# Peptides against a protein of PDB entry 7UQJ, part 196

Target 1, 160 residues: chain A of PDB entry 7UQJ
Amino acid sequence: PELYQNFNITPPRGVLFHGPPGTGKTLMARALAASCSSDERKITFFMRKGADILSKWVGEAERQLRLLFEEAKKHQPSIIFFDEIDGLAPVRSSKQEQIHASIVSTLLALMDGMDNRGQVIVIGATNRPDAVDPALRRPGRFDREFYFPLPDVKARFKIL

## One batch from the design tools (peptide; made by RFdiffusion4, then SolubleMPNN)

Design b2_p20_7_s1
Fold by OpenDDE base, seed 1:
Structure b2_p20_7_s1 (fold): chain B 160 residues (1-160), chain C 160 residues (1-160), chain D 160 residues (1-160), chain A 20 residues (1-20)
Amino acid sequence: as target 1 above (160 residues)
Amino acid sequence: as target 1 above (160 residues)
Amino acid sequence: as target 1 above (160 residues)
Amino acid sequence: MVVPELLYPDLPPAPPPPPP
């Protein structure tokens, strides 16, 4: 209850941060964790990169996702932040590697298996929301999507 | 009442975010929108670029501003975010194009015409606060100014 | 009470923002100040750079820190933001200049002397959390540490 | 046709960073 009140949001099971790289998606996710954290109620922030899960945990990625969600549940209230989630959960295609399909299926099951009474929030960040499996973008999963625009490239060049 | 309570601000008619490009002014404006949004009370976020209003709406910019404020009022609680507002509302000078003077006058009138009981917040972002018309920076308009500093350029070069 | 409720945190005496340069630590601190500011209750944001305190206030740095905390207390609710705090409060070593030891001791005393009922929040930002004196990172001081990751350099290069 | 501006759902509050 309170974590979600602290977000001033009714509990999203998942929040998708999308927008170009360098728009501060990770910064935002971290900042949300602290805004909800008190001394009485510290929020545990778990960060994983989608590509890192695929590359570091070849053959164990599903198990690592399960362990991550279990750890987040043990350390409630918690935030699970997936950076570059499009690397972890690409759009389902007939050419999708079986490994990606299994990882996505595991992530779907983990998000669906979250009790709404739990104090776990999942934040996915991507530069390519259209490259994220639409099944993750459904109600009860990443049902809230938040766009992070680039500062104009011309504005960036004035800083270089 | 509640939007402003959710902002933990007594209603600013307008908030000016100023600072160098890439300092996340837009990111912050969007982040504020969601912090105030619940499932019960979603805040509508309207974004416009100052330069886009001038370039895309040649001869209709004033009408587009009016429509934007009407739409924001219809979708209360709402945030209107003007990115690069210095491009829309340059400092009044004797050399100012008549079109800019008219757009600025329209924006002033729209901000002045907002009922303080409305749940509409206007956020302007600029890299050049001194290039924004001082009339916009008065009480009842952009009466709150928030500086967004660059991360030190030397600190950026250590990342390159 | 309310400032800390507005942060949705039980009053941290201090919050350490750490992470690579350009991760928006300063941006975040300013944004927090604005999100908590109302017309009825403006939060005063004080910014100091650690290196600037050492370089500009040779022999008066301790006095300037005391004055800063007094000013912040007078202007409650307030945020004191120390940018590059590792420059102000380096790890205590046998080679540490006596001036640094005295400045750190003053900052420790000022943080310890804050009444938890005060509406003053101290935010330290650093690129090198391990270069910050561990004494500052204890409960009742910067007892909350918040990591700001870089957007991946590859993601930055796609924007260049 | 006024292209309905994509109602971007609200981005969560300014990031206070995660507790240690």
Scores: peptide ipSAE 0.000, ipTM 0.228, DockQ to the pose 0.034; fails the geometry check
Fold by OpenDDE base, seed 3:
Structure b2_p20_7_s1 (fold): chain B 160 residues (1-160), chain C 160 residues (1-160), chain D 160 residues (1-160), chain A 20 residues (1-20)
Amino acid sequence: as target 1 above (160 residues)
Amino acid sequence: as target 1 above (160 residues)
Amino acid sequence: as target 1 above (160 residues)
Amino acid sequence: MVVPELLYPDLPPAPPPPPP
């Protein structure tokens, strides 16, 4: 954060990790949280699954997102990791589309409402970047994308 | 970068990741790019494969490397990741050796021409560190090396 | 470190990585060391195994820990990574418990004696966080914890 | 997963075990 204040570079409020399943997106997000945690900077790592936001937080997903961002702000510097953020994508029903639109709108507002001086990074991981709402992929939100390709088949056979 | 200016430590212009295939070198390089990207610092991640530099950029590899470094400099702070940098090693032909020597010479010049205050990090990944030109492994270039050993057989069986 | 001095956030002297074997804790610690190493900051990475501290340093473990911290301080900014830090836990013998208590006390003193302005980060990795001495898990020591869960079974099958 | 070793700067070698 201060390392970044010094650069006067508009901070990415969010980073999107995308690529095939098993490419280490979740492992990476944890790595990042750990790496940014030095002897002078405690980074608090918050993890939520996209499917849990829809299924476990039914009717309270917006409130739980707000609480998550408030808790992340209280524990700054912090990383909020959304694993399987494409799991926020509704199963094709009009009711789920409305719930999704509301949750996504809340997430957008929370990402937009993070002060540029805030020390909260949001990382989203998905296997389906095209299933992530384009509004989340705009500048000031998940404005950075990291592709996690399959390890080359030759690399797979050497991990076996 | 500024975090590092404050340490007055001569920055590694390049980091070499080496180790057996599937040891997570590429995964790690992407992790590093993402971890250095905070809410105040946008790190732009550029990825190129060594084999693509030789095969896709035939006759334009030097120009494409120059453009890559220029683009990385425009988007600083940035990370340039060369996956399979040993793929720049020619298949044993005199013509490929000359092409390799020219590409490597261009890469050396680009790494040397990065201002010590430049916010561009170069990461090379290889399965064959001995196939990486020794000139790339000198101070001011890939002057840091990270070995990625096979996970202990006990760790492999626990990943299976 | 300076990135963290600027935040006026009391630096974690230590970070504990915990989770099942093969979840990438050691991979992560090395990733962190690499990511914190930019073009302006050389981070020196020191790795020790907990079992090696007890078995290879029998009777000199305290001295070797002191030397490790001195060397890390000389090569700052640096990361000290203790892999399998739960391997410092004695096999159940009164003599090993005394040796462990002395080694842990030395490690505590070394972590406490790191100046808040020191550029030395300590990372511990364990498969058994409950086997890590609670004194090591207090504020000012391993005061940050990162859990490395098993990749979801679906993610495992997609890495195969 | 695989643990990268930093080769440069070399991790100070684990000191030889003290003699028993």
Scores: peptide ipSAE 0.000, ipTM 0.195, DockQ to the pose 0.079; fails the geometry check
Fold by OpenDDE base, seed 2:
Structure b2_p20_7_s1 (fold): chain B 160 residues (1-160), chain C 160 residues (1-160), chain D 160 residues (1-160), chain A 20 residues (1-20)
Amino acid sequence: as target 1 above (160 residues)
Amino acid sequence: as target 1 above (160 residues)
Amino acid sequence: as target 1 above (160 residues)
Amino acid sequence: MVVPELLYPDLPPAPPPPPP
């Protein structure tokens, strides 16, 4: 939120951080949450791992997502960070369609139901942007994408 | 590498990065790898995710670990980074003892088999240091531990 | 320090972290500081913002730099981190030459006055490496440079 | 982008700036 305000940018509803493992996606999300909290305006940071939502909350994942978004709205300004979001909303593969479809549908509805003035930003991190349901990558959802490159091997070498 | 020489610290064989998700453990490992490769001395960086080694290589995980360490030795100076190492070598819980025990044993043997002069550093990252087998946290293995705190709200403010 | 020893690399006196704003330079510096402190050898981390040294200590900036380096030497092994070092030691532009020249000269002398075995590492972070006085980027000073790439330009602009 | 300050708990607090 504050990062966007500092840059006079309308905060996106959803930001997709993508790139190879260990490029700092999750760190960046936390840093953004930190950067957006000033002494005057504390930002609440919610973190969930996509695979954990599916595995721990079989049958309640939708409810847990709703509660997460409600809690984020209650504690606005807030950031919801989904680590490994490709684990939460994979591209529809034939075998687990219904459960994944309902979770995706719920996440879509929750993101679409955030008013443009909502002090809630959703950040998804993935190592596989192509494994994220394209419906999530549409305008009004994760419509902002950020590639976290490997520190270039040369840049890595220059970091020596 | 260079940072250890400045402080006259014997380079650890293994470094455990622990802290909450998204505290930059993996980014740090990459940046450390980068910071250790100069124009004169390129460091090869190997990355594996603990859960991926277990899931993709059921029955070959030990062989894949051996190959990884051999390749790291061949391309020394090198860093092996295990992301989510708690997924590779969890604390022995009663139900999946045999497969995990053999992988832990192999990793222990590979770390112990690194000569103190070895140009191979192993970095493990975990969100749950207490979920890492204590045998890995012993001297000569992951004997150096680094806590990656949540950027404290105050710390966030000082970077503002 | 420890990382440099692991790779048998002579520890630089100074490391320049450069890259666009919010690429994790400051985080990296802190994590390097933490990564260098073991249970046996705590590293003292000193942080200053370049602009703060100039703005808060008009006329005393040199003395504050000397005190900082003395304190770092007293508490060795130590890391001095300058965030926004381009604010402390800008390239000599015509109008503010004298004050900046003396601060740069003092910083140069302090870095040059660190023995090669000195347990003090200086890390500078900047968004504008070309705005840092080239004298600081010479061997024995900030002679190691690290590029923190933007998360892809599209990413930055979409967060922007 | 506020780089999250990694508060390493084991880092001794930076000594207070010496009084002017």
Scores: peptide ipSAE 0.000, ipTM 0.287, DockQ to the pose 0.094; fails the geometry check

Design b2_p20_7_s1
Fold by OpenDDE base, seed 5:
Structure b2_p20_7_s1 (fold): chain B 160 residues (1-160), chain C 160 residues (1-160), chain D 160 residues (1-160), chain A 20 residues (1-20)
Amino acid sequence: as target 1 above (160 residues)
Amino acid sequence: as target 1 above (160 residues)
Amino acid sequence: as target 1 above (160 residues)
Amino acid sequence: MVVPELLYPDLPPAPPPPPP
């Protein structure tokens, strides 16, 4: 309840943060996670980088994704933050096709398998929403998208 | 033209970003530089740290400042970002007075010598605007100041 | 316990944030500190800059490090953030060897003396992980490293 | 020198390191 109230979002399985690099996507994800934590209700924040899951876990990336989602479920309420998710879930047409396709397929299955009653939110951050597999951007997955504009100097002053 | 339009600010010679450390000053400067760059019009981003100019270039700091401004002018439109500018241009009353005074004097002269028709913007970032020589904060130099507050976690939720 | 449980990290004594300048290392450290606080359990965030400890506290740098760690322990749970830690703990082979060696030795001893049961995390940020003394990058010290890539400039152009 | 002390309200903990 409170996690989703704090996000002011209809309970998403996944939220995609997109926008130019350095617009504070990762900072926002951490701040959101922070603001949703209380003394009574600590939110566990998991962060992975998309490219790191591919590069550090060659041959185990799918298993590591499963373990990450299991751990997030064990420590709910939790946030899984994928920074640079376009590195994890590139569009299927890019030449590293097969390994990426299996990892993306695993991520899709994990997001589909999240019970909407579970207090696990997945946040993906990307500079390139168009490089993220469209299957991840469908309802029940990353179905909410937040654009992080470059703060126009004027926009920053309107928020202050 | 477009560079200043993208800043949505009256074309400043210099902009001072100030606020607590880790408020995204450097990130903002980089984001601004990136947002102002297009395929047809790349903005050249120069970054120097104030203390590095003093410590790495003992006896050549003034020459290196001149070279930096010349290079920025050659590669215009350009942004010169001085991170921790209070380290480069401390208040003249601080005990390292003479070397700092000459470097500050050189920076003042370089900023005054920037033709307002040039597409070179100087951004200074500091945690301590009061530690920056007041002469740098005058019209025609760092004449625009932007405060970067610590993002109150509560304030972030009102913007989403 | 809880701070480390919340980080879901094998309780690191130290975390090294590395990557190009302005990639949000300091911002991330602050966001982490913020994210671990609660209304009942505020995390105290201590920030020092490596070069400042050397330059401002000539002859007292070791004492100031000890005081910093004592203060962090008194105000636990706490984060000690060393920005530009390569300025505090340069590789021992660089010609300013003796003063740096003693300060590095003090920092090593302080990190080794942190009881893993204490809720004090040390975060070091650097642009140059290879310039940080390898002894600091060993298990029980800065044993976790996070790379902060520059946001690809090309990725910025596709979003505009 | 006053140690800058920033007290932050409840924020979630940092993510676990990648497993070994």
Scores: peptide ipSAE 0.000, ipTM 0.291, DockQ to the pose 0.037; fails the geometry check

Design b2_p20_7_s3
Fold by OpenDDE base, seed 2:
Structure b2_p20_7_s3 (fold): chain B 160 residues (1-160), chain C 160 residues (1-160), chain D 160 residues (1-160), chain A 20 residues (1-20)
Amino acid sequence: as target 1 above (160 residues)
Amino acid sequence: as target 1 above (160 residues)
Amino acid sequence: as target 1 above (160 residues)
Amino acid sequence: MVVPELEYPELPPPPEPPLP
């Protein structure tokens, strides 16, 4: 987040960190939160797992998302980090359509409803960017994508 | 890796990376693997998720662990990284005792059976070090523990 | 740290973390420092920015480097982390040759003068590995390099 | 349920170089 302010870049509302497991997506989000905290400007860091929001809050996931965004707004500047966001907003598979569609729609509305003046950044991390609803990857939402490659190519020997 | 030799510390067979989610445990393991690869000495990096070994290899998890350690021995020097190792070797909760106890016992035997001359390192990453079987945390196994604090916590001590 | 000994690799005196801005080089260095601190062996972590040593200590940079290395020796085991090391040891451009050459020469001498028995590790982080004096990248100095890849392409655009 | 604010306490600034 404050990487953007440190660079005088208008912070995106949402940034998608994607890449193979263990490429440091979550670490980077935390590091960004920590680095963006200057002595003058502490950033509040909120972390949730996508699967936890879906499983632990069956029927309340929308309310929990709203509360999370309201808390993030109260504690500006803030970062909301969704680890495994593909678990929260999977591409619409036919059988779970209504509940998932509602949660995704709520997340979309919350991201769209963030005033650009709000110092709330949303970071989504996924191992499967293509498993994230394309609606989340549109401008004004997770409109910035950061791939986390596997570290250096040369150790890429065959995991057979 | 080289920090320990700089400290004249005998290399452990196993290192437990523990700390809150997204403190960079997996990234560190990969960075360490990449780092230890000089142009002259390529390190082979094997990565597995604990939950994947448990879920994908129901009834074959022991065989898969043995194969993993044999492949790591063939491709020395090598690192075996277990992400979410608490998923592979959870503290014995009463209800799933037999299968988990067998997998843990196999992992223990494989770690104990590593010749100290073998250039195979095992790195376990967990968010819940207390959820890892204490038998894995004993000398000759994951006998070195690395706490990955949230960036902010323990680096607080006296830089005198 | 211990990964190098696990590979029977002689610990480098220096490790160069390189990669684009925001790839977690500084975080990794701190996490390494924190991780290498066992309950029995606290590692002292010294952090400096290359540009700060050059700018804040005009005419005293050599003395400050010497003091830093002496403090690191007194507080063994220790890590010296240079963030933005390309700011301290830029490739010799013709116009600033003498002052930079002296600082670089001092850093080289300090790294060369570290007894291999000394439990002092130097980590340099840079966004521009090719902007670091090649003399620092030679054996016995920053002889290990870690590439921190960017996450994916598209946010690489306009930092104009 | 109060969302536990994980205040990531700021990394203490690197110790000021020992005053000469």
Scores: peptide ipSAE 0.000, ipTM 0.227, DockQ to the pose 0.057; fails the geometry check
Fold by OpenDDE base, seed 1:
Order: C-alpha cells, then structure tokens, then sequence
Structure b2_p20_7_s3 (fold): chain B 160 residues (1-160), chain C 160 residues (1-160), chain D 160 residues (1-160), chain A 20 residues (1-20)
C-alpha cells in the first residue's frame, strides 16, 4: 500500500488470481492480507464466494455487494476477496443470465466507483478465468491477473 | 499406502480436512497426492466439489458417485478429494433434504463398501465440519479429522 | 518410509522444501506427517526454526541438535522439520559465520550419521535455497529438493 | 490421532521493494 503511494503507482483496484483449484489462491489472498498488515496497520479481510452471491442473496445480491464495498471502505485498508468469482457465471438458464448481468453490472459499478485514493483492494479467485465476464477483466477493475500454477507434480515426485 | 499394508494398518477410509476457507485444504490434498506419488507409483487424484454433486448431477448424483469410486478403485492407489463437502449439506428445502439424504446415503454406502485392502483414500474438505452429516464422520468413513488453522496473523507480523 | 524399503530406495535423508515464503512449505511438511501417520503408526513430528537454532540456543545449538536427532530416532518413524533453514545462514558477522559453521557442521554430521535404515526424515523449508549451505544440499543430506512455486511471483509483484 | 494443528506458515511479508 505505501509502496504504491511512494512510487505514485495507482494501486490495482482489482487483482484476479487464476489457476487450477487448490493452487493456494485463497491462501495467498489471506497471506497478502496478513503480510500487508502490521501492528499499526491492520488490513481488514472480507471474504465472499461467487456462488454465494447468486444462491444466498437471491433478490438482494446487488444490495449485499454495495454493503460489502461500503464496509470495506469504512475499514480501510481492506481486501475484498471474492473466492470462486467464476461462480458468478450464469448457470445455463436465461433467468440466471439476467441475474448474472445485474450482479456483474453492480460489481462493475462498485469497482469503477472506487476512487484511487481508497485503500480497498479487490481480489477475485477463479479456476476459470475465461468464464469471468471480460468486462470485469478490463483496466480499472480486475486489471491485474496472476496465474497460480499447479504445484508441479514432477517437483513432488522427487520427494520420493 | 504401502506403509499401511506393511504395518497392518487399516488405511483411513476417509480424512476430513476442516478449517476456515483458504487455509490450504485443497492445496494440502493435492500436495499429499503428489508427495505420496512416485515415478514408480503414481497416485491418481480425483476431485469433486460438494456443491457440484448436488447442482450438476441432479438426478444422477448417486450414479456419478458410484462411477467415481469405481474409477478410483480401478486406478489404485488413488485419492478421491471432495472439496467443499459441506456443500452436500441440505439447503433448507425439504426437496433438497431428500436429495441430500439419498446422496449422503450413497456416499456412506460407497465408503462402507471400500474394503480395507483398497488403496483408495477419501479426503473431504470443509469450512463447516459441523454442517457435515455426522454419519460421514463416524468410524470407517471420515474417521480422521485435520484442522487447518488460519495462518496466524500474529505470527506473520513478526516476520516483518 | 516403507515404500522406500520395499523398492530398495534409499530414503532421502533430507528433503528441501524451497520456494518463496508462504507457499505452504510448512503446511505441506505437517500434512505429509499427518498423511503418513496412522492409528497404528504415528509419525512423530519435530519442528525447529533455523533462526531459533542460532538465537535461542546460543552456545548449546549443537547439543540441542544432537538431542533432537536422538529423540527423533527414539520415536521412529519421525520427521524433523526445520522451518526457515536459511535462518541458519550467517547474518553478515564473522562471529555468526563461525557459529554457523559449527551448527551446519553438526547438522551435516547428524545427517551423515543417520543410517539408511532409520525412519527419520529431515525436511528443511527455506525461502532462499541459495542461502542454504551447499554442503547441506549434497547427496545423503538434503539431496531432494521441492520447489513450491509462488502463485506466480509476477502476480505478487503486480499486487505491489 | 490428533494431528498437530497445522501451524500455517506465516506468509512472508510481500517482498519489500528494493530500498531506494
């Protein structure tokens, strides 16, 4: 965070962690939060799941997203971690496509509405970066992407 | 695996990895699979998600579970990893409770049907061990549990 | 362990887990211990930190290492996990270089003194494999190395 | 078997940028 200020670097509004499941994306996000936390400066870590946004918040997903971003802004510096952000991808129903479009549109607006002076970082984790709406992957949103390779199985075979 | 044979150790039929989300349960399961694999003895790693069992396999979940266990048995030594096994927990609808009851019953039967000579380990990962059906946590099923603590945030502060 | 005996494989005396910090090296070591443990065969897990060997054991580090290896041998099968083994690397003082040389020499002697029939595995975890004394990385010591890739370092650097 | 609580490795501090 201070690094970004000292270098006049616009902190990424959003970072996409992508790679096969169980590559430690969520662990990394928590780790980054903890490593950027100090005794003087605690980073608040907010976690949501993409699937929970669609399934648990049926009819209020947009409101719950707004509240999440407001709370994250209130508790700066903060990280909003969306685990399985590809879980926002519509399941094969036209009705879910409309719900998806509204939720994604809300998330886009919330990410666009983050002033660069805010110390809120959004991290999305996905196993399917191509299933994430390309609009979320544009500059000013999830504009930085990080591949989490599988821990190379060959590397582990040498343990034996 | 051979460790279990030579010591007359009944290999755990199932291991429950539990702990807060993003504590590396899935990473661990993959890592265990890779570490127990050798050039001469590859462990086959099968992955399924608890939520996918309910949502993607509507009407065929029991059949798909049977096929999974058959494939795992065919490719011994193997690990079946159920990510988010708490996703088998019923969503609060009576219809989903019945579907849950049938899927859980099938999983119970499949785990009980594993002969102790089989080199199939089942790993369940959950964030909510108390939401996992207690029947799955009984001896001969997920009879071993491993807590994945949050990477202690205090611990990380001392590395700065 | 028995896999090594059955295949006439000389069990690695030492395994080096290397990779950037927080890639799950310690998590992996503990999970390996857990997975190789059974109800009938418990693997005893001994943990030490490289920095603690130098800082906490000033003047007795060699003795404490000997005691650790003796206890591990007594409680076979066992794992000795050295977290942050690069913390044995001298900080830039000539006095610490001498202390390092004696501790590393003791660790070398202890690893060399392990008979291949012993069921003691030494796991070293480091963030700086190049800071680990090359003598420790030779055959019969930490002769097997496992890279824990960062979730792509470019990923972390772009989050910074 | 109580597997020892997996003390998660303290995730490293982000690499400090090279000091100017």
Amino acid sequence: as target 1 above (160 residues)
Amino acid sequence: as target 1 above (160 residues)
Amino acid sequence: as target 1 above (160 residues)
Amino acid sequence: MVVPELEYPELPPPPEPPLP
Scores: peptide ipSAE 0.000, ipTM 0.299, DockQ to the pose 0.032; fails the geometry check
Fold by OpenDDE base, seed 4:
Structure b2_p20_7_s3 (fold): chain B 160 residues (1-160), chain C 160 residues (1-160), chain D 160 residues (1-160), chain A 20 residues (1-20)
Amino acid sequence: as target 1 above (160 residues)
Amino acid sequence: as target 1 above (160 residues)
Amino acid sequence: as target 1 above (160 residues)
Amino acid sequence: MVVPELEYPELPPPPEPPLP
């Protein structure tokens, strides 16, 4: 939030980090959280995994998302980092449509309900941006995307 | 494999990367794979997530592990990277004992069945080393461990 | 060193990690140090920041560099990691020419004084490879370079 | 299991982000 407030840029509600596994998406999210924290203003960093929210909280995933966003709002400025967000909000497949649709709709509502004035940033990380529900990738949600390429294998070959 | 073959050191069968989430364990494993590859000898990098193997392959996880190790053996020199290995082989809890015990026993057998001459290295990454079955952490399995600390916030500030 | 000795490759005296901030240069250096360590042979990892050496040790930077290289030599096998090496050895600008020239010349001499048999590797990380004195990037010094690409610039433009 | 203790100078543990 503060980074964007200082630029007089409307802070993105959500940022999607995408790229092959092990490209440092999670590391970057933590680094951003750390970099935006000052001695005067510590950013609270909430980390959740998309798959963990679905697997641990069958039937309560929506409630846990609400609680997470409420906590993030209480602990502003804050970052909510969803690792593997494609696990939380996959593109709708026929068999699990209702459960995933409810979670996605809840996440959409929570992201849409974040006032632009809120000092909450949501970062989603995925290895499969195309597996993330396109509704999450619209303006006002994960409206900013960052590709994490594999460091050039040729460049890494020179490290060793 | 090649790294250790060149050292005349018995390659560890397994390496455990542990540390807080987003410390770059996965990035490191990929970097190691890239680093150990040459123009003449490319290392094949197999990546699996512990939770994905359990969730996608209920009742076939053992078979998928066997296939993975067979593929890794066919594509030597190779690295098998298990991200979130605590999700694949958690410490035995009373209720899920049979399924987890079978997967753990299969993984143990596969790691034990790796000839010391094999050009296969297994890297497990976890945020919770104590949640990994101690049997996997014994000599001849994940017998090497690396702690990934959170990069000093001060150190990260200068990266940005 | 040992990694390269085993490849019958003359170990680079220095490796330059370059790429935009937050691309994992420091993480990679630490990982390489960890990966090259065994139970029998622990690699000692020395970390210094280029700017910290200049700012903390005005007039003693050369002495601190000498001490660092002496310690690294005493604790072989070892890695000296200079984070932000462009802060230590920037391309000569007119006003600070003498002080920077002395530090650069000292670092060059220390790197040139590393016998190929020495189990010391120097890793320099920079966000600005072109801001590193070209004399450091010559064969026998930082003669290997690794580019850490940003996640797609278009992607990064949306993070900031 | 001997973790090769890379004697990292103990960077003070980053202040634990307040667990929510």
Scores: peptide ipSAE 0.000, ipTM 0.278, DockQ to the pose 0.051

Design b2_p20_7_s3
Fold by OpenDDE base, seed 5:
Structure b2_p20_7_s3 (fold): chain B 160 residues (1-160), chain C 160 residues (1-160), chain D 160 residues (1-160), chain A 20 residues (1-20)
Amino acid sequence: as target 1 above (160 residues)
Amino acid sequence: as target 1 above (160 residues)
Amino acid sequence: as target 1 above (160 residues)
Amino acid sequence: MVVPELEYPELPPPPEPPLP
């Protein structure tokens, strides 16, 4: 966030972290949010699991997404981190289409409705970028992607 | 466990770890279990994911919970850790009510049936304490709650 | 991989890591993959979550599994790590039988179709080996099992 | 059966990024 403000760059609304599970996407998202929090400016970090939004909130998932974005806006600067976001927004398949389509549609609307002046960043983590509805990967949504490779042995000593 | 025995404190039957995902709830539950294991007294740690109990054991989830508690009792001192316990025991919503109600009812009965003299501790980890059936958060069940905040930068150097 | 090549041992097609969640199965699978990667021979590590394959790819899970195995073969030497594989291949229960049966059948066929000369290892991590379809635990599939106990205090200082 | 998954409470602000 601060980096983008300092460079007069419109902060991306959505950042997609993709790569093999446990490559540290979740840890990195937390590290980034912590790194952007100063003693003067605490970034509020919201985290949701994609699969959790689908399964726990059957019929209320849309409302919970709205509440999440409202709360994130209220507590700006904020980060919404969707871990396993491909669980929230799977590519449309015929048998679960209605529930997924509604939740995805709500997430799309919420991302589109984020005023670019709002200090709310959405980070999605997925192991499968191709499993995320392509509509989420468009400009104004998850328009930045970061690949998390498996750390080679040499890179592991840098994450420890 | 030993800490509570040494202080003549009735060990809590259930401890709810709640806080944002990857705040280390799972890591802490394991840390606690390992820290409570001595060379003389190995704590047996059982871990189940809430979502897994629901999805994998459709129609047998109740039986698997019973077996888990029996095995935990057999291998006492033991810890049962339910990761994502709100996946096992979501707040009763009308559309998934019957299966969730039966699994939750079984978990309630198993927690109530734990003799307080038994060296079995149940740790539930959730990202959403309010998504856990309130019946589980009552005395004699998950009667202790620990909030896992995101580690501020200053706290991260202590977890590494 | 290299260890098995150096010993002229046919590398197991499938290795099942089982034990309590967060006993380090996922961490170990990555550690093994990284340890087997040299500067000359990078092992490509593919990781999928079992529950994610079921939930995100309804109707395409089979195709995504095929693509995963094809990509793993293309980038050999490779490791396919299925975290929470019991989410992919639950024991057949009547109500979700058709989708699970098809995904499990596809995974079985893909594991059976791996030429033993291929440098593709499949690692499945589960908290419940008994929740994995027994057909996956047969010779030529997940024919090796590693139990991940909770590290006692003495063992933890070796994983840190 | 759709298995119910987790709403994440607001993470307390993650640890600050190292200053560039």
Scores: peptide ipSAE 0.000, ipTM 0.204, DockQ to the pose 0.099; fails the geometry check

